# Peptides against a protein of PDB entry 4CIC, part 14

Target 1, 148 residues: chain A of PDB entry 4CIC
Amino acid sequence: KVSTKGHYGVQAMFDLAQHFGEGPVSLKSIAERQGLSEPYLEQLIAVLRKAGLVKSVRGAQGGYILAREPRDIKVGDIIRVLEGPIAPVESVSQDDPEHSLKFDFSVTKSVWEKVKKSIEEVLDSITLADMLKDAEEAQMAQGYMYYI
Target 2, 147 residues: chain B of PDB entry 4CIC
Amino acid sequence: KVSTKGHYGVQAMFDLAQHFGEGPVSLKSIAERQGLSEPYLEQLIAVLRKAGLVKSVRGAQGGYILAREPRDIKVGDIIRVLEGPIAPVESVSQDDPEHSLKFDFSVTKSVWEKVKKSIEEVLDSITLADMLKDAEEAQMAQGYMYY

## One batch from the design tools (peptide; made by RFdiffusion4, then SolubleMPNN)

Design b1_p9_3_s2 (from b1_p9_3, 4 letters changed)
Fold by OpenDDE base, seed 4:
Formats: sequence, C-alpha cells, structure tokens
Structure b1_p9_3_s2 (fold): chain B 148 residues (1-148), chain C 147 residues (1-147), chain A 9 residues (1-9)
Amino acid sequence: as target 1 above (148 residues)
Amino acid sequence: as target 2 above (147 residues)
Amino acid sequence: GSAIELATD
C-alpha cells in the first residue's frame, strides 16, 4: 500500500499542479480543497519542499508553488520523496529478531522485485501534467453528459 | 507492501510446491525450511486450506499438500487469499473519522487503479510452477559456477 | 481482507 502519506502527498501536489501559474497557494486552501488537516499538510509540504518539489513564497500573497512544471514531476518522484524506495513487501521489521530470519529466499525476492519494477514503471510514467489532462478530460466528459 | 503474511504465505506455498508429488509435508518441516514459527505457519495454512489452495492429509504420514498443481496456482491467488484485494494505497483506516474525508479524488484514484492493475498483472502472471523453474535455473547456474 | 499494502521503505 502506498501509505496515507504518499496518497495525500500526491493529492497535495496535484492541487498545486492545478494552480500552477496562478501564483502561491496557501496551505489552508490546499487543506480545505483536499480534505486534509493543515498541520498534516504542513508536514507533507515540508518534506516535499526539502526534496525540491515545492517552493515556499513569502509575503502577503505567500504560500507554496510547484518547484518545477507539472510535466517535470512524476508521481514516482513524489512517492519516493515521501515513502522512500517502493517496497512491494513489508520489510520484516528488524525488531522481531526471531522472525527476522530473512529467509531472503531468492525466488520469492524475485517476485517482489518484479512487482517493484512494475509499480515503478507505472508511477514514473505518470506526471502531474498527465493527471491534469485526465482531470480536464473527466470534466469535459461530465459536461457532455449533462448536455445529452 | 505485501504484508509479512503475504510474504510468508508465498514462501510456504512455494515450499509445498517444491515438494509437490512427494506426499504430505509436515508444518514443522515447512517452518524449519522457511524460517517460520510453527504457530504462525499454522495460521497461514489454515487460511490457505480454507481457500482451497492447500489440503490436509491425515495419518502417520500426514501433513499438507497443494490442492492444485503448481501451474494452477498464481502468486496473485495466494496474495488475494491472504491479503484480500490488492490495494496499492493504504485504505485510510475508517477509524480516523476526521481524516476519513475520503476525498476520493477521481484523478488520484485513477493513478492507484493503474498501479493496482499493474501489480495484479504481475502477480497473476507468476505461478508456483514459474517459481519452481526459476529456482531450478538458479541452482543450475550456481552449479555451473563451481565447475 | 487486508489489501496488499505497498509499503514504502
């Protein structure tokens, strides 16, 4: 599972993408639109900013913007920043030394590596620009259903 | 992440596949080979048995066998039995009502659906027979490095 | 049924 952190991180980044070119967006406005708590969003944005995906703008019209164009930010980039490397299997917490017999069974490992690669390929194939396009297409499709 | 349950479930099923046709295997022997606790393995096997992936054989040579041939069991089947549907995103636990504003934002959902589909395709493309073949090839490759 | 959680490291 992409953690809640990854999920909400992608939502927040998508919100910033929707407002790209309109100037800085306040955390409050993002939180309201995305149904996130402002304190939680602040933590996400702090990580994303540190990773260079988001910029903070100071001043009366201050807030946050994407640090790069939506086409230059992959979903995979966001997930890697928030979650680290994509791991398809829960790392057996090192804390259970008895079950930590990492029977790193090479064959089962290869299965998870294939899953990992597949996930990475998908996430790296989707940019925020692609998501914007999908949103526009969905809105247009809804609009057409009201006119038919 | 595939849970520890899914991971160890695949390991246990693979162990049974390696012994397929040799008769029933004891839980103890599987646990020893796979580095699992016997009680934990018993829980996994109980679920897998209920799902019809494993059969229990009673008697002096009792134990467990695969209920189907290794080629007829996908990794995806094992994972779905143990973990349920593949969900690429943690379901926001219903228990945090305040954050459970499932902004089911359609576009982000579509991303996760694509991820889900990709995972399903991979897991459904790999059978226990494929895993057996991979293991054999790996063993042969190691054997050739010693010569 | 617990969904396969893609754990991130």
Scores: peptide ipSAE 0.089, ipTM 0.822, DockQ to the pose 0.560; fails the geometry check
Fold by OpenDDE base, seed 3:
Structure b1_p9_3_s2 (fold): chain B 148 residues (1-148), chain C 147 residues (1-147), chain A 9 residues (1-9)
Amino acid sequence: as target 1 above (148 residues)
Amino acid sequence: as target 2 above (147 residues)
Amino acid sequence: GSAIELATD
C-alpha cells in the first residue's frame, strides 16, 4: 500500500498544482482544503522541499509553491521522495536472522519485480498536469449535470 | 508492499506446484525447502485450504497438494486469498475520525485505482505454471554455464 | 479485509 504519507503527499502537491502561478500558498490553507493536520503537512513539505519539488517563499504573503511546472512533476517523483523506492514486497528486514528469507527464489523475486515495474510505469505516466486536467474535466461534467 | 504473508504464500504454493502430480507434500518438507517455520506455514496452508487452492491428503504419506493444476492458479488468486483485495493505499482506518480522509479527492483516488488495476493485471497474468516454466528455463541456463 | 499494503522502503 502507498502509505498515508505518500497519499497525503500527492494530495498536498496536487493542491499546490491547482494554485500554480497564483503565488505562494500557506500550509494552513493546504491543510484546511486537504483535511490534513498542519504539523503533519509541515513534515511532508519539509521532505518535498529538501528534494526540490517545493519551494518556500518568505514574507508576509509567504508560503509554498511547486518548484517545477505541474507537467514536470510525476506522481512517481512524489512517491519516491516521500517513501523511497517502490517496493511491492516488504523487505524482509535483515534484522530477524531466523526469518531471513534464505531462499530468495529467483522466480518469486521476478514476480515482485514485474509488479514493481508496473507500478513505476503507472506512477511515472501521471503528472500533476494530468491530474489538473482530470479535475477540470470532472468539474465540467458535474456542472453539466446541475444544469440538466 | 505485498506482506510477508503474501510472499511466503506464493513461495509455498510454488513449492506445491513443483511437486504437482508427485503426490502429497508434507508441511515439514515445504518449510525446510522454503525456509519457513512450520507453525507459520500451517497458518498459511489453513487459509489456502479453506479457499480451495490446496487440499489435504490424509494418511501415513499424507500432506498437501494443489487443489487445481498450476495453470489454473494465478498469483493474483493466491494474494487475494491471503491478503484480500489488492489495495495500493492503506485504507485509512475508519477508527481515527480526526484523520478520516474527509476529502477523498476523486482525482487522487483515480491514481490509486490505476495502480491497483495495473497490479491486478500483472498478478492475474502469472500462473504457477508460468513460474514453473521460468524455473525450468533458469535451471537449464545454469546447467549450460557449467558446461 | 487486510488489503495488500504496498510498503515503500
Scores: peptide ipSAE 0.070, ipTM 0.814, DockQ to the pose 0.547; fails the geometry check
Fold by OpenDDE base, seed 2:
Structure b1_p9_3_s2 (fold): chain B 148 residues (1-148), chain C 147 residues (1-147), chain A 9 residues (1-9)
Amino acid sequence: as target 1 above (148 residues)
Amino acid sequence: as target 2 above (147 residues)
Amino acid sequence: GSAIELATD
């Protein structure tokens, strides 16, 4: 599962993408639109900023902007920043040595590596620009349903 | 992440596949070969048996066998039995109502659905027979490195 | 880094 952190991180980045070119967006406004707590969003944004995906703008109308164009930010980039490398299998924590006989059966490992590669390919194929386009298409489709 | 349960379930099923056609295998022998506790393996096998992926054989030489040929069991079948439907995102459990504002943004949901579909396609494309073949190829490759 | 845990329901 993508963690709640990864999920909300993608939502926050998508919100910033929707406002790209409109100037800085306040954390409060993002939190309200995305249904996130402001303190939680501050933590997410801090990590994303450190990774160079978000910029802070200072001043009375300060806030945050994407550091790159939406087309230059992959969903995979956001996930890797927030969650680290994509691992399809739980790393058995070191604490239970008896279960830590990771019989790293080469064959079972290869299955999970294939899953990992597939996930990476999907997440690296989707940009924030692609998400913006999908949102626009969905809005147009809903608009047409109300006029019929 | 595939849970430890899913991972060990695939290992146990693969062990049974390696012994397919040789008769029933004891849980003890599977546990020893796969580095699993016997009680944990009993729980896994119980679920797999209920799902019709494994059969129990009774008697002095009793044990477990695959209920189907290795080619007829997908890794995806094992994972779905042990873990349920593949969910790429944690379902925010109902217990924290404040975080339960699942703004099910249709667009973000579509991303996770694409991930889900991709995982399902991979897991459904791999059978226990494919895993057996990969194991044989790996053993042959190691054998050639020692010569 | 926390690897994406694929949780099944």
Scores: peptide ipSAE 0.084, ipTM 0.823, DockQ to the pose 0.176; fails the geometry check
Fold by OpenDDE base, seed 1:
Structure b1_p9_3_s2 (fold): chain B 148 residues (1-148), chain C 147 residues (1-147), chain A 9 residues (1-9)
Amino acid sequence: as target 1 above (148 residues)
Amino acid sequence: as target 2 above (147 residues)
Amino acid sequence: GSAIELATD
């Protein structure tokens, strides 16, 4: 399950992608459009900025922009920045030493590694540009339904 | 992240697969081999039994067996039984109505649906028989390193 | 039912 952080991070990045080339977007405007709290969005953007996915623009028309073109930002990049590496299995908290899954059964681990790899492949196959295209196609489809 | 329940469930089912055709296996023996608590395993097995993946055998040599051949049990079947449907995104608990993600942005949902589908495809592509084969191959590889 | 939560390490 992608965390709420990852989910909202992708939404925020997608919003910035939709406005790519239009100049800086305020956090307030992103928050309003995406239904996010501004303080929460600030935290997300801070992480994304530190990772070099977003740039802050100062001034009267200040705000945020994508640091790269939408085609150069994968969903996987966003998720890895916000959530870290994809872990398919809950890390058995090392804190209970007695229930150290001593039998790290190699075969079960291999199943989860396959799941991880599959998730990574999917997320790395989707760029913000792909998402933009999908959004455009969806809008066109809706427009056609109103004309029929 | 697969829950601990799903993880241990797969381990328990794999243990039963390794003993498939040998007769009933006691929960105690599974728990010991897999490093699981017997009470926890009992809960898992109860769910798996109810779902028809495991059978209980009564008697002096009582215990549990796979209800189907290892080739007929997918990892995805085990996970769905123990955890329910694969949800790629944390369900925003409906309980905070104000943070109802009103903007179910269709495009972001589509991303998560793709992730879900991918996970399902992987888990449904792996049977307990596949896991048995992988284990055998791993054992053979280890045996060759000692020579 | 516990949805498979993708946890990050």
Scores: peptide ipSAE 0.079, ipTM 0.810, DockQ to the pose 0.586; fails the geometry check

Design b1_p9_3_s3 (from b1_p9_3, 5 letters changed)
Fold by OpenDDE base, seed 4:
Structure b1_p9_3_s3 (fold): chain B 148 residues (1-148), chain C 147 residues (1-147), chain A 9 residues (1-9)
Amino acid sequence: as target 1 above (148 residues)
Amino acid sequence: as target 2 above (147 residues)
Amino acid sequence: GSALTLASD
């Protein structure tokens, strides 16, 4: 399960992708379009910037831009930056009082590894450019529904 | 991310699969083998029983058994029973104070749907029988390393 | 609860 942080991080990055080439976008405008609080978005953008996925532009028309082209940013890259490694199971904290012994059965571990690999393959197969294309196709499809 | 409940639920079900055909297994014995507290396991087993994946056997040699053959129980079935529907993203609780508006962009939703489908395909492709086979193969491989 | 919490620890 991708956390709220990962979810909204992808939304924010997608917003930046939609405005790629138009110059810097203010956090306020992203927050408004994506339905995020500005303070929450600031935290996300700070992490994404440190990871080199976003750049800050200073000045009167300052804001944020993607640091790379949308085709060069995978959803998996965003998730790994925000969430860390994709873990399909919650690590049993050593301090889980409900568990007397950490029994990580190799067989159950292999199940979760297969899940992890599958998730990684999906997320690494989707770029922000793919998302832009999907959005365009969806808009075109909606346009055709109004003409029918 | 599968919760601890889902994780240990699969472990408990796998333990029952390993003993399938041997008769009822006590919760105590499962708890000991899987490193679980007995009270925690009781909660898991109660849910699994209600879902019809586990049966209780009463008597002096009472305990629990799989309600179906290991080949007829998918990992996905266990996870859905314990965790509900596979959701790749945390539903933004309506009450998340950090979010003024639930903006579920259709495009981002489609990403998560693809992830969901991928996870479901994996979990529904793995049965308890497959896990038993993997365990046997792993044991054989270990046995050959000692020679 | 939804099964998939892909949250980093």
Scores: peptide ipSAE 0.146, ipTM 0.822, DockQ to the pose 0.639; fails the geometry check
Fold by OpenDDE base, seed 3:
Structure b1_p9_3_s3 (fold): chain B 148 residues (1-148), chain C 147 residues (1-147), chain A 9 residues (1-9)
Amino acid sequence: as target 1 above (148 residues)
Amino acid sequence: as target 2 above (147 residues)
Amino acid sequence: GSALTLASD
């Protein structure tokens, strides 16, 4: 499962993408629109800012913006920043020295590596721009249903 | 992350696949070969047995066998039995009524659905027979390095 | 609950 952190991180970044070019967005407004607690969002934004995906704008009309265009931010970039490398299996803690029977889990390891690669390929194939496009298409489709 | 349960479940099933056709394998022997505690393995095997992936053989030479041929067991089958449906994101607990602002997370949901589909496709493309073949190829490659 | 979590704990 993508952690709650990853999920909400993608939501917050998508909210910023929807407002890209409109100026800075307050954390409060993002929190309200995304149904997030403001303190939790603040923690997410701090990490995203340190990673250079988000910029802080100071002043009375301050807030946050995407640091790059939506097309230049992959979902995979967001996930890696918030969660680290995609690991489909918990690393069996190397630290239990007693069960150090190095059973060559090479074959089972290869299965999880294939899963990892597949996840990475999907997440790296989706940009915030792609998500914006999908949202626009969905809104247009809904608009047509109300006029029928 | 695949849970420890899923990971060890695949290992245990792979061990049974390596011995397929040789008769029943004891839980003790699987536990020793896979570095698992016997009580933990017993819990895994109980679930796998109930799902019809493993059979128990009774008697002095009793133990466990695969219920189907290795080619007829996908890694995805094992994972679904042990972990349930693959959910790439924790279902936001519907139970917090206060945050029930139904924000249409339809777009973000579609991202996770794509991830889910990709994982399922990978896991359903790999059988225990494929894993056996990969292991044999790896052993042959190691054997050639020693000559 | 699905035990397949992507979280790198």
Scores: peptide ipSAE 0.174, ipTM 0.824, DockQ to the pose 0.637; fails the geometry check
Fold by OpenDDE base, seed 1:
Structure b1_p9_3_s3 (fold): chain B 148 residues (1-148), chain C 147 residues (1-147), chain A 9 residues (1-9)
Amino acid sequence: as target 1 above (148 residues)
Amino acid sequence: as target 2 above (147 residues)
Amino acid sequence: GSALTLASD
């Protein structure tokens, strides 16, 4: 599962993508549109900013913008920034006394590596621009239903 | 991430696959080979048995066997039994007061659905027989033909 | 960091 942090991070980044080229958007506006708390969003944005995915703009019309074009930001980039590397298996905590022998069985490891690779490929194949396109297509499809 | 339960469940099932056709294996033997505690393995095996992936054999030569051929058991089957359906996003617990508005944004949902599908496809494409083959190939490559 | 977990809660 993608963490709540990753999930909402992608939502926030997508919101910024929808407003790309329109200038800075306030955290408040993002929070309102995405149904997020401002404090939570601030934490997400802080991480994303430090990673260079978001820029802060100061002033009366200040706020946040994407640091790159939507096509240049992959969902995988966002997830890696927020959650770190994709790990398909929970690291057996060394401290679980019941699991004294870390048997890293090579064959099972290969299964999880395949899962990891698959997830990475999917997430790296989707850009914010792709998401924008999907949203537009969905809106057009809904619009056609109202005209029939 | 696959839970420890899922991970060790796959290991245990793979151990049973390696011994498929040899008769029942004891939990003790599986635990020893896989570096698992017997009590933990008992819990896993109980779930797998209830799901019909494992059979218990009674008697002096009793133990456990795969209920199906290794080719008929997908890794995905094991994971679904142990962990339930693959969900790519943590369900925002309704009780997190900070997330009052469940905004299930359709576009983001589609991303996670793609991830889910990809994971399912991978896990459903790998059988215990495939894992056996991979193990054999790895052993041959290492030149450890212990003759 | 909680990486993508497959565990259904």
Scores: peptide ipSAE 0.165, ipTM 0.820, DockQ to the pose 0.202; fails the geometry check
Fold by OpenDDE base, seed 2:
Structure b1_p9_3_s3 (fold): chain B 148 residues (1-148), chain C 147 residues (1-147), chain A 9 residues (1-9)
Amino acid sequence: as target 1 above (148 residues)
Amino acid sequence: as target 2 above (147 residues)
Amino acid sequence: GSALTLASD
């Protein structure tokens, strides 16, 4: 499962993508549109900014913008920044040495590695630009459903 | 992330697959080999048995066996039994109507649906028989590294 | 329900 942090991070980044080229967007505006608490969003944006995915714009019309074009930001990039490496299984904390089942069953590990790879491939195949396109297509489809 | 339950469930099922055709295996034996607590394994096996993936054999040489051939049990089957449907995101409980962000952003949902589908495809592509084969290949590779 | 939780480490 993608954490709530990853999920909301993708939503916030997508909101910024929808406003890309329109100038800086306030955290308040993003929070309102995405149904996020402003304090929670501040935490997310701080991490995303540090990672170079978001830029802060100062001034009266200050706020946040994507640091890159939507096509240059993968969903996988957002998830890795917010959650770290995709781990399909909880790493049984190696820190319990006694229950460090030395049977790192190479085979079961390989299953989870395949899952990890698959997730990474999907998330790295989707950019914010792809999401924008999908949103436009969905809006067009909804528009046509009202005319039929 | 696959839960600990799913992870250990796959391990336990794989252990049973390794002993498939040898007769019933005791929970104690599985627990020892897989480094699981016997009580925890009992809970897993109970669920797996109810789902028809494992059979209980009674008697002095009693224990558990796979209910099907290893080739007929997908990793996805085990995970679905133990964890339910693969959900790549926590379903924000639709039950909070006020925070039901009406923007079920169809687009973000679609991302997670793609992830779900990909995970399902992987897990459904791997059988216990495939895992057995991979184990054999790994053992052979390790054997060749010593020569 | 044990969700496939990609929990952050």
Scores: peptide ipSAE 0.148, ipTM 0.830, DockQ to the pose 0.596; fails the geometry check

Design b1_p9_3_s4 (from b1_p9_3, 5 letters changed)
Fold by OpenDDE base, seed 1:
Formats: structure tokens, C-alpha cells, sequence
Structure b1_p9_3_s4 (fold): chain B 148 residues (1-148), chain C 147 residues (1-147), chain A 9 residues (1-9)
């Protein structure tokens, strides 16, 4: 399961992608469009900004913009920034030293590594530009259904 | 993240696969080999048995066996039995009606569906037989390093 | 940060 943080982070970044080239977007407007709380969005944006995926613009028309073009931001980049590395298995908390699952059965680890790699490949294959294209195609399809 | 339940379930099933054809294996022996608590393993095995992945054998040499050949059990089958359907996104608990994220933004959902599909494809592409083969190859590789 | 989990917690 992608965390709520990752999910909403992708939504917020996608909103910024939809407005890319239009200038800074206020957090309020993003929050309203995406159905997010503004305080929660502020936290997400702070992390994304620190990671260099978003830029803050100051002034009367201040707000946020993508720091890079939508084509240069992968979904995987957003997820890694917000959630860290994809871990397919709950890290057996090393904290209980006695139940150190000594048998780190290499074969089971390899299964989870394959899952991790697959997830990474998918997330790294999707850019915000791809998402924009998908949204446009979906809108066109809806438009055609209203005309038939 | 695969839950501890899923992880240990796969380990337990793999242990049974390693002993496939040797007869019933006791839960105690599986627990010892896999570093699992026997009570926890009992819970896992109960679920796996109910799902028809494991059979209980009664008698003096009683225990558990795989209900199917290792080649006929996918990792995905084990995970689905133990964890349910693969959900790539935390279900926004419907319970807070007001924050019904009405904007189920179709595009973001499509991303997560792609992730789900990818995970399913991977897990359904790996059988216990594949895991057995990987283990054998790993053992052979270790044996060659000692020479 | 909870990485992409496969299971519903």
C-alpha cells in the first residue's frame, strides 16, 4: 500500500504539473482542487521543496511551481522523496535481538527484492508528463461520450 | 511492505516445499528451522490449510504437507491467502465520510493500479518450485566458493 | 515512513 503521504504527494505534484507554465499556484488552490487539508499539503510541499521537486515563488502571485518539467519528474522520484526507499517487506525491527531472524533466508529475500525492483520500474516509468497525457486522453474520451 | 504474516507464511510454505515428498513435517520442526514461534506458525498454517494450500496429516508421523506440488503454488497465492488482495494504496478508510476524497483522481488511481498489476505479475510468476531452484543454485554457488 | 506495503494494515 502506498501511504497516504505518497498518494497525496503524487496528487499535489500532478496538480502542479497541470498548472506548469501558468505561474505559481497557491497551496490553498491545490488543497481545494485535490480535496486536501492545507496544513497537510504544507507539510508535503515542504518535503518536496527541500528535495528540489518544487519551488516556492514569493510575492503577490506567490505560491509553488514544479522545479522541473513534468517529463523530468517520475512518480518514483516523488515516492522516494516522501516515503523513502521502497521496502517490499516490513523490516523485521532489529530491536528484538533475541528474535533476530537469523535465517535471513536468502531465497525469500530475493522474492521481495524482485517485488521491489518491479515497483521501482513501474514508478520510474511514469512521469508527471505521462500522467498529464493520460488525463487529457480521459477528458477527450469523456467529451466523446457526451456527444454520442 | 509485505506484512510479517506474508513474509513468514512464504517462509513456512517454502520449508514445506523443501520437504515435499518426504511426508508430513511437524510444526515444531518448521518453527525451529525458520526461526518462528510455534504458536505463530500454527496460526499461519491454519489459514493456509483452510485455503487448501496445506494439508494436515494425522498419526504418529503427523504434521503438514503442501496440498499441491511446489510448481502449482505461486507466491502470489500464499500472499493473497494471508494478506488478502494486493492493495497498492492504503484504503482511505471510508469511515470519515466528510473527507471522502471525492476526487478519486482517476489518473492517480491508474498509477496505483499499474503498481498493483506489476506486483501481482511478479508474485504470480514465482512458484515454490522456482524458489527451490533458486535455493539449490545458491547452495551450489556456496559450495564452489569453498573449493 | 511506511514504504509501499502490500498488505492492508
Amino acid sequence: as target 1 above (148 residues)
Amino acid sequence: as target 2 above (147 residues)
Amino acid sequence: GSAITLAED
Scores: peptide ipSAE 0.165, ipTM 0.822, DockQ to the pose 0.204; fails the geometry check
Fold by OpenDDE base, seed 4:
Formats: sequence, C-alpha cells, structure tokens
Structure b1_p9_3_s4 (fold): chain B 148 residues (1-148), chain C 147 residues (1-147), chain A 9 residues (1-9)
Amino acid sequence: as target 1 above (148 residues)
Amino acid sequence: as target 2 above (147 residues)
Amino acid sequence: GSAITLAED
C-alpha cells in the first residue's frame, strides 16, 4: 500500500495541477476540495515544498503553486519525496533483533526487486499532466452519457 | 510494502518448494533454515494450509508439503492468501472517521489501479518453480566463480 | 519509511 501520506500527497499535488496557471491556491481550498485536514495538508506541503515540487507565494493572494509544470512532475517523484524509495516489502524493523535474521534469501529479494521495478516504471510513467488529461477525458465521457 | 507476513510466507513456501518430492518437512526445520520462530511459522502455515497451498502429513515422518507442484503456485497466490487482495495504497483506516472523506478521486484511484495491475502481473508471472530455477542458477554461478 | 505496502490493511 502507498501510505496515506503518499495517497494524500498525490491528491494535493493533483489539486495544484488542476489550478496550475491560475495563481496561488490556499491550503484551506485544497483541504476542502480534497477532504483533508488543513494541518495534515500543511505537513505534506511542507515536505513537498522542501523537495522543490511546490512553491509558496506570499501576499494577499498568497498560497501554493506547483514549482514545475504538471508534465515535469511524475507520480513517482511525489511518492519518492513523501515515502522515500519504493520498497515493496516492509523492511523488517531493525527493532526485532531476533527476527532480524535477514535471511535475505537472494531469490526472495529478487522477487521484491522485480515488484519494485514494476511499481517504479508505472509511477514514473504517469505525470500530473497525464492525470489532468485523464480527468478531462472522464469529465467529457460523463458529459456524453448525459446527452445520450 | 509486502507485510512481514507476506515476506516470510513466501520464504516458507519457497523452502517447501526446495524440498518438494523429498517428503514432509518439519516446521522446526523450516523455521531454522528461514530464520523464523516456530510459533510464527505455525501461524503462517496454518493460513497457507487452510488456503490449500500446503498439506499436513501426520506420522513419525510427519510435517508439511506443498499441496501443488511448485510450477502451479504463483507468488501472487501466496501473497493473496496471506495479505488479501493486492492494494497499492493503504486503505485509509476506517477508524479515522473525520479523514475518511474518501475523496475517491477517480483519477488518483486510476493511478493506484495501474500500480495494482502491474504488481499483480509481476507476482502472477513468478512461480515457485521459477524461484527454484533462479536459485539453481545463482548456485551454479557461485560455483563457477570458485573455479 | 514504509514505502508502498501490497497488503490491504
């Protein structure tokens, strides 16, 4: 599972992408549209800003914008910033020294590496621009179903 | 992440695959080889047995065997038994009712569905027999480096 | 950091 952090991070970034070129968006407005608590969103945005994916704009019309065009931000970039490296297996918490017999069976490791690579390929193949396009297509499809 | 349960479940199933055709293997021997506690392994094996991936053999030479040939067990089958359906995103725990505004944004959902499909394709493309072959190839490669 | 888990919670 992508953590809640990764999930909501992608949602927040997608919201910013939908408003790209319209100027700064307030955290409150993002939180309302995405069904997130403002304090939680503030934490996400802080991480994303530090990573250079989001910019803060100050002033009366202040808020947040994407630091790059939607086409230049991959879903994989967002996930890596929020979650770190994609790990398909929970790292056996170092805290259980007895079970930390990392029988890192090379063969089982290779399975998880294949899974990792597959996830990375998918996430790196999807940009925020692709998501915008998919949203537009979905809206158009819904519109056509009302006219038939 | 595949949970520790999924990870160790695949390891235990792979151990049984390595001994497939040799008769029943004791939980103790699997636990020792895989670096697992016997009680933990017993829980895993119980689930795998209930799902029909493992059989229990009773008697003096009792233990466990794969219920099917290694080629007929996908890694995906093991993971689905132990973890349930492959979900690339943590289900927002229903327990936080305030944040449970599942803005199931169709577009973000589609991203996770693509990830899910990709994971499923990988896990369903790998059998225990494939893992056995990979292990043999790795052992042969190590053996050739010593000559 | 817990990357993408495969299990449904």
Scores: peptide ipSAE 0.177, ipTM 0.827, DockQ to the pose 0.203; fails the geometry check
Fold by OpenDDE base, seed 3:
Structure b1_p9_3_s4 (fold): chain B 148 residues (1-148), chain C 147 residues (1-147), chain A 9 residues (1-9)
Amino acid sequence: as target 1 above (148 residues)
Amino acid sequence: as target 2 above (147 residues)
Amino acid sequence: GSAITLAED
C-alpha cells in the first residue's frame, strides 16, 4: 500500500499544481481543501521542500509553490521523496537473524522485481500536469450532466 | 510492500510446485527448505487449504500437495488468498472520523487504481509453472558456468 | 488489510 504519507503527499502536490502560476499557497488553505491537519502537512511540505519539489515564499502573502512546472513532476518523484524507493516487498529487516530469509530464492525475488518495475513505470508515466488535465475533463463532464 | 505473509506464501507454494507429481510434502520439509518456522507455515497452509490452493494428504506419508497444476495457479491467486484484494493505498480506516479523507479526490484515486491494475496484471501473468521454468533455466545457466 | 504496501515502513 502507498502509505498515508505518500497519498497525502500526492494530494498536497496536486493542490499546489492546481494553483501553479497563481502565486504562493498557504499551508492552512491546502490543509482545509485536502482535509489534512496543518501539522501533518507541515511535515510533508518540509520533506518535499528539502527534495526541491516545493519552494517556500516568504512575506505577508507567503506560502508554498511548486519548484517545477507540473509537467516536470512525476507522481513517482513525489512517492520516492516521501516513501523512498518503491519496494513491493517489505525488506526482511536484516536485524532478525533467525528469520533472515536465508533463501532469497532468485525466482521469487524476480517476481517482486517485476512488480516493482510495473509500479515505477505507472507512477513515472503520470505527471501533475496529467492529473490537472484529468481533473479538468472530469469537471467539464460534471458540468454537462448538470445542464442535461 | 508485499507482506512477509504474501512473500512466504509464494515461497511455500513454489516449494510445493517443485514437488508437484512427486506426492505429498511434509510441512517440516517445506519449513526447512524455505527457512520458515513450522508454526508460521502451518498458518499459511491452513489459509491456502481453505481457499482450495493446497490439499492435505493423510497417512504415514502424509503432507500437502498443490490442489491444481502449477500452470493453473497464478501468483495473483496466492496473494489474493493470503492478503485479500490488492490495494496500493491503505484504506483510510473508516474508524477515524476526523481523518476521514473527505476529499477522496477522484483524480488521486484514479492514480492508485492504475497502480492496482498494473500490479494485478503482473501477478496474474505469472504462474507457478512460469516460476518453475525460470528456476530450471537458472539452474542450467549455473551448470554451464561450472563447466 | 491489503498486504501490498508501497512504502517501506
Scores: peptide ipSAE 0.178, ipTM 0.825, DockQ to the pose 0.624; fails the geometry check
Fold by OpenDDE base, seed 2:
Structure b1_p9_3_s4 (fold): chain B 148 residues (1-148), chain C 147 residues (1-147), chain A 9 residues (1-9)
Amino acid sequence: as target 1 above (148 residues)
Amino acid sequence: as target 2 above (147 residues)
Amino acid sequence: GSAITLAED
């Protein structure tokens, strides 16, 4: 599972992508649209800003913008910033030494590496621009259903 | 991440695959080879048996065997039995109602569905027989490095 | 960092 942090991070970045070129967006407005608490969003945005995916704009109409165009931000970039490297298996924490016999059977490890690679390929193939396009297509499809 | 349960379940099933055709294997022997506690392995095997992936053999030389040939057991089958359906996102548990505003944005959901499908395709493409073959190839490669 | 988990709770 993608963590709640990763999920909401992608939602927040997608909200910023929808407003790309319209100027700075307030955290309050993002929080309201995405159903997020403002304090939680502040933490997410701080991490994303530090990673260079988001910029802060100062002033009375200040807020946040994407630091790059939507086409230049992959979903995989967002996930790696928020969650770190994609790991298909939980690293058994050091605390239970008896279960820490990581018989890293090379064969089982290879299975998880294949899963990892597959996830990375999918997430790196999807940009915020792709998501914007999908949203537009979905809105058009709904509009046509109401006119029938 | 695959849970520890899923990971160890695949290891235990792979151990049974390595001994397929040799007769029943004791839980003790599997636990020793895989570095698992016997009680933990008993729980895993109970679930796998209930799902029809493992059979118990009774008697003095009793133990466990694969219920099907290694080629007929996918890694995906093992994971689904132990962990349930593959979910790429954590279902926000019902207990925090404020975070339960699942704005299931159709677009973000579609991203996770693509990830899910990709994981399922990989796990369903790998059988225990494929894992056995990979193990044999790895052993041969190590053997050639020592000569 | 919470890696993508495969298990549904």
Scores: peptide ipSAE 0.180, ipTM 0.830, DockQ to the pose 0.198; fails the geometry check

